# Peptides against a protein of PDB entry 4PN1: the designs that were tried, part 227

Target 1, 261 residues: chain A of PDB entry 4PN1
Amino acid sequence: KIEMNFLNKPIVPDTTKVISNFLTHYLITEPVEHVEIEAKLGTLIDLETQNRFEFPVMNETILNPEFNLRTRFESDMTASEHKYLNEFLNQAFRDSQKPGRLPFAYKHTKQVDLFYETEDNSRDKIRVSKNQSDNQVLACVKKRRVADLFLYCPNDAFDIRISISDELPVSMPSGNQQPSLTRLKDRVGYVHQEIKIDLTKTTQNDPVYDTTERHELEVEFGNIADLRDRAQKAKDGMEAPLFRRVQLFMDNVRILRREHS

## One batch from the design tools (peptide; made by RFdiffusion4, then SolubleMPNN)

Design b1_p30_8_s4 (from b1_p30_8, 16 letters changed)
Fold by OpenDDE base, seed 1:
Formats: C-alpha cells, structure tokens, sequence
Structure b1_p30_8_s4 (fold): chain B 261 residues (1-261), chain A 30 residues (1-30)
C-alpha cells in the first residue's frame, strides 16, 4: 500500500497558496468590480542587458513585487512557437472529444479594436471591439491594469505574467471622435473546465509607424463569480476549493509553457 | 500642424482598413 505522505493527505504547493492569496486580495479584500484575471506567456527581460533576465533559482519562482529587479515583461513569441502551440491545442481539443473526457469548446474570432482617447486625456483609452466580417460591436470598455504577479521559469521557454485588470463597460465614444489606434486581432480560443486559453495574432496599423505583429498566448479564469465565491470561502477559513481552482489554472499554464518546437 | 497631419494619416488608414482586413484573411487561409 502506498500513501501520499506520512499524513496520507494531499498537500498544497506553496506556489498555489501565494497565488491564491494574491487573487483573494483583488477579489475580496480590495475588490475589483469588473475583474479580469489572466496569465500571459512571455519573457522577463533585463533592462540593462536587454536579454532574458537571469535569477539564481532552479525552478518556477514567483517574484516578490517589493523588489526592483529592473525588468520588463514582453508578452510575445515567434510565429513558429505560436503555430506549434496552436497545433498542440488542436490535438488536445480532439483528444478531449473522446468518451470519458471533458470536452474543449472551440471558437475562432476575428475582430478590430479601435482605441479612443478619453475627454480627460487619461492614460486609459476606450476600446471598441468590432467583428471584422459584419462590423458588429462586440464590446466597448475602458481597461485598467491593477496588478501584476511575475513567475520566472528557468526550465521553460516562457516566463509568466499573471495580471489583474478592471474592464469597465463604458458608453460608445462620440461619432465625431476618431480612433487614435487600430488593431486587428485573430484569436483562436479554447475553453476547458471554464479556463479560457487564447492564441492571438495582433496586427497594429499605425499610420506613422510600420505595421507591427504580435503573437500572444493567454490563459484566463472563465468564471469570475465562482472564483470570487471560492475566495470568500477561503477568507472564511475553507481554502480547499480556491486552492483546487488555482491549481487547475496553474497546471494548464505549466503545460503550455513547456511546449516548444 | 503636426497633429492635423497625424489625423489625416489616421483617416487614410481607416479608409484602407477593409482592404487590409481582406489581406489578413487571405494570409490566414493559406
């Protein structure tokens, strides 16, 4: 007979606890009303060397935000890496349709994002998203970045940024207002157990600058109400439901960051 | 003014957006 440990009970990884506490803060303690919680794959870059940041650790490490590490995060990958991840997720989708599995949902979206300046010239722009094919409005929001948590992953192709954002629905800008920026987004979305995985190709059309293309992979909590309920239970002394949900989220992220060509 | 020129360029880019979208669709189908 084999047991898990000397208590014969599951143990929660420290990473799960730290992330759970981070989420609980912005869900319950200082709640963000229209919260979006996502992880992006990318690279921590040393501002001095302009190369990938090197830290004296041997595995996945949550960086303490109180320390100034003189880094920036680039949420981008090569077209080849993006294609490989797309093929990988397509296979995972197919395998999930088999009997005895929980299936993925799949959605392909092509949209145009139009950015407008606010009347007060605030840093946050209004984003109007439209479907490329029929020009229907999908969303009109003002997005504010609230907090970031960075994971340095020395053994994987990508580092991780977990972001808390406030995505406030707002009224459409005046018909006389011109957008300051336009972006085309081609997004392939996968949903499994209410965790969203999006592969996005973004093309920015700037009249002054050359067209820039970006390839991103993001993992998002698809059920914020459930997550908030779990976080409240954690504050009330029952942490297990929150830990399970965060563990699921992070395991999906870990799978994706390990896949490379 | 520099701002007026920028706005004119932006307007031109918006007028070209349908053609740009079509090109993107063609690339993604290949």
Amino acid sequence: as target 1 above (261 residues)
Amino acid sequence: SREAERQALLQKALEQLPAYVKKLEEKNLA
Scores: peptide ipSAE 0.007, ipTM 0.281, DockQ to the pose 0.011
Fold by OpenDDE base, seed 3:
Structure b1_p30_8_s4 (fold): chain B 261 residues (1-261), chain A 30 residues (1-30)
Amino acid sequence: as target 1 above (261 residues)
Amino acid sequence: SREAERQALLQKALEQLPAYVKKLEEKNLA
């Protein structure tokens, strides 16, 4: 008979614990009301060199926010990388439709995001999202970034930013107000076990700058209520359900960040 | 205990995250 270890019990990876505690803080301890929790693929850039950040570690590492590392995070990839990931996810979608598997759901969305200044000129803008085809309003929110957790991934194509955001529903801006910024979003979304994976091409026209296009991949917890329940149980001493959910999330992220064209 | 100290350190780090994020976002926009 083979045992897992000398205690014959599962061991939780340290990364899972750290992320779980991070999530629990903003779900339960200091709860964000309309919380969005997502991981974005990108690159940690050293502000001094303008190259990818280098750290003397050999594997996935959560960066300690207490240290000023003089970095920025670029949540972007090349068009070719984005295309490759799209093809990869399409294949994963197809494979998941086979008997004995849990299927992906798929959705393609094209929307326009209009950003409006607030009357008080606050930093947070109102975002109105509309469907490109019929101009139907999909959402009107004020989004605030609450916290980020960065993972340096020296062995993978991408580094990771896990973000906690508050998306507060707000009333539509006045009809006479013009948007300060508009963005076109072409998004293909994949959902598996309530984990959302979105590939988004964003086009932005700036009056000062030329048209810019960004290619992003994000992984999001699709069931916040369930996650909050798991986090509460963790605070009450039963951590296993939360750890399992975080592990699932991170495994999906790990699969994706290893892929490149 | 060492574990308690580690947990305290983690909690302290979490409390500093918002300020750290703000600094990073400012740099990302520059």
Scores: peptide ipSAE 0.000, ipTM 0.186, DockQ to the pose 0.057
Fold by OpenDDE base, seed 4:
Order: C-alpha cells, then structure tokens, then sequence
Structure b1_p30_8_s4 (fold): chain B 261 residues (1-261), chain A 30 residues (1-30)
C-alpha cells in the first residue's frame, strides 16, 4: 500500500496557499463587489533591459508585490502561438466529449468594445461592449484593476498575471460622447468545470496610435459566487474547498503555459 | 511560528498591493 506521505494527508502547495490568500483578501476581507478574477499568459519585461525579466529562480515563482522589480507585463503572444493554443484547446474540447469525461462548453463571440473617458478624468474608462453581429449591448462597465499577482515562470514560454478587477456596471455614456478607443474582439471561449479559457484576438483602433493586434489567452474563474463561498469557508477554517478550486485553476493555467514551452 | 510570520508578511504584501499596482500603472503610462 502506498501512502501520500508520512502523515498520509494531502499537502497543499505553497503556491496554492498564497494565491488562495490573495483571492480571499479581495473576495472576503476587502470584498470587491463585481469581481473578475483572471490569469493572463504573457511576459514579464524588465524595464531596464526591455527583455524578459530574469530572476534567480528555477521554477514558477510568485513575485512579492512589496518589491518594485521595475517590470511590466505584456499580455500578448504571437499569432502562431495563439493558433497553436487554439488547436490544442479544440482537441481538448473534442476529447472531453468522449464518454466518461466532463465536457467542455464552447462559445465563439465577436464583440466590439467602445471605451469612453469619464467626466472626472479618472483613469478608468467606461467600456461598452456590443455584439458585432447585431450591435446588441452586452455590457456597460467601468473596469478597475484592483490588484495583480505575478508569477514568473522561467521554464515555460509564458509568465502569468493573476488580476483582480472590479467591473462596476455603469450607465451608458451620453449620446454626445465619442469613444476614445474602439476594440474588436474575436473570442473563442472554452469552459470546463466552470473555469473559462478565452483565446482573444483583439484589434484596437486608436486615433492616435496605429492599429494594433493582440493575441491573448486568459483563464477566468467562471463561478465567482462559488469561489466566494469557498473563500468564506476558508476564513471559517475549512480551506480545502478553496484550495481545490485554486489548484484546479492553476493546473489549467500550467497546462496552457507549458504547451508552448 | 514561522507560519504566522509568513502569513503576516503575506498580509502586509496584500495590503500594499493596490498601491503598488497603482504605481506600476503610473509608470506604464509614462
């Protein structure tokens, strides 16, 4: 008979604990009302070298936010990488439809995001999202980035940013306001066990800047209410449900970032 | 305990995180 360890009990990885605590803070301690929690694949760039950040670690490492590392995060990948991930996820989707598996759900959406400046000149813009096909308003929100947690992943093609955002529903901008920025999004979404994986091609038309295209992959917690419940239970002393959900989330992220390594 | 110290440090980091993010955003806009 094999046991897990000398205590024969599951051990929670430190990464899971740190992330769980991070999430609990913004779910329970200082709760964000309309919270979005996502991980984006990208690259930590050293502002001094303009190359990928180099840190003296040999594995996935959560960077301490107390330290200013003089980095920026670029949530982008090449078109070829994005295509490969799409093919990979398509195959994963197909495989999940087999008997005995939990199936993926799939959704393809094309939307346009219109960004408007706020009257108070706040850094947060109002985003109006519309369906490209019928111009139906999908959302009107003021998205505020609340917190970021960065994972440096030296062994993988991508680093990770876990972001806490507040998507505050707001009223539509007045008809007299012109958008300062328009963004076309072609999004392929995969959902498995309430974790959303989105591949997004973004075309941004800026009147001041040239049209830019981005290829993003994000992993999002699809059931915030459940996550909040788990976080509350963790605060109440039952941490296992939260740890399991965070572990699942991170394993999906790890699969995706390793596929291009 | 070491765990208590770690948790305290983590909590401190989390408290500083919003301010840190704001600073990074300001730098990225500059």
Amino acid sequence: as target 1 above (261 residues)
Amino acid sequence: SREAERQALLQKALEQLPAYVKKLEEKNLA
Scores: peptide ipSAE 0.000, ipTM 0.186, DockQ to the pose 0.057
Fold by OpenDDE base, seed 5:
Structure b1_p30_8_s4 (fold): chain B 261 residues (1-261), chain A 30 residues (1-30)
Amino acid sequence: as target 1 above (261 residues)
Amino acid sequence: SREAERQALLQKALEQLPAYVKKLEEKNLA
């Protein structure tokens, strides 16, 4: 008989604890009402060099937000990297359809995002999302970035930003208001065990600047209600369900950030 | 290019590891 350790009990990685506490804060302690929780793949960039920051660590490390490290996060990747991840996820999707596996769900969405300035001149813009095919309104939200948690991943192709946002549903802008920005989004979404993985190509036409294309991969908690329930249980002293869910989320993120051609 | 940079950083860390281990061993022997 093999035991897991000398206590014969599961051990929770410190990363899982830190992230769980971070999530619990914004789910329960200071709850965000319309919370979106996502991890984006990208690169922590040194503001001085404009290259990837060189942190003195050798593995996945959550950066302490109390320290100003003079970094920015770039969530963009190359078209080649994006293509590779798409192929990888397609294969994972196919494999998950086999008997004995939990299947992926797949969705391809093409949408237009229209950004409008708010009347109060707030930094937050109203985003109207429409389906490209029929111009049907999919969503109208005011997204507020609440908090970020950065993971430096020196051994992997990408660093990670975990973001907590408030996506407040709002009324449509007045018919006379013109969008300040328009973006085309081509999104391929994969869902496995209520974890959503999105590959997004964003095209932005600037009248002054050339058309820019961005490639992003994001991993999102697809069941916020369940996550909030788990977080509440954690606050009440039962942490295991939350830890398990966060571990699942992070394992998916870890798989993705390691993939490279 | 980005991957190459990441690999270079990893390689640098790996190259430093033997020296670090040696230093620890020397301290443990004292």
Scores: peptide ipSAE 0.022, ipTM 0.368, DockQ to the pose 0.029

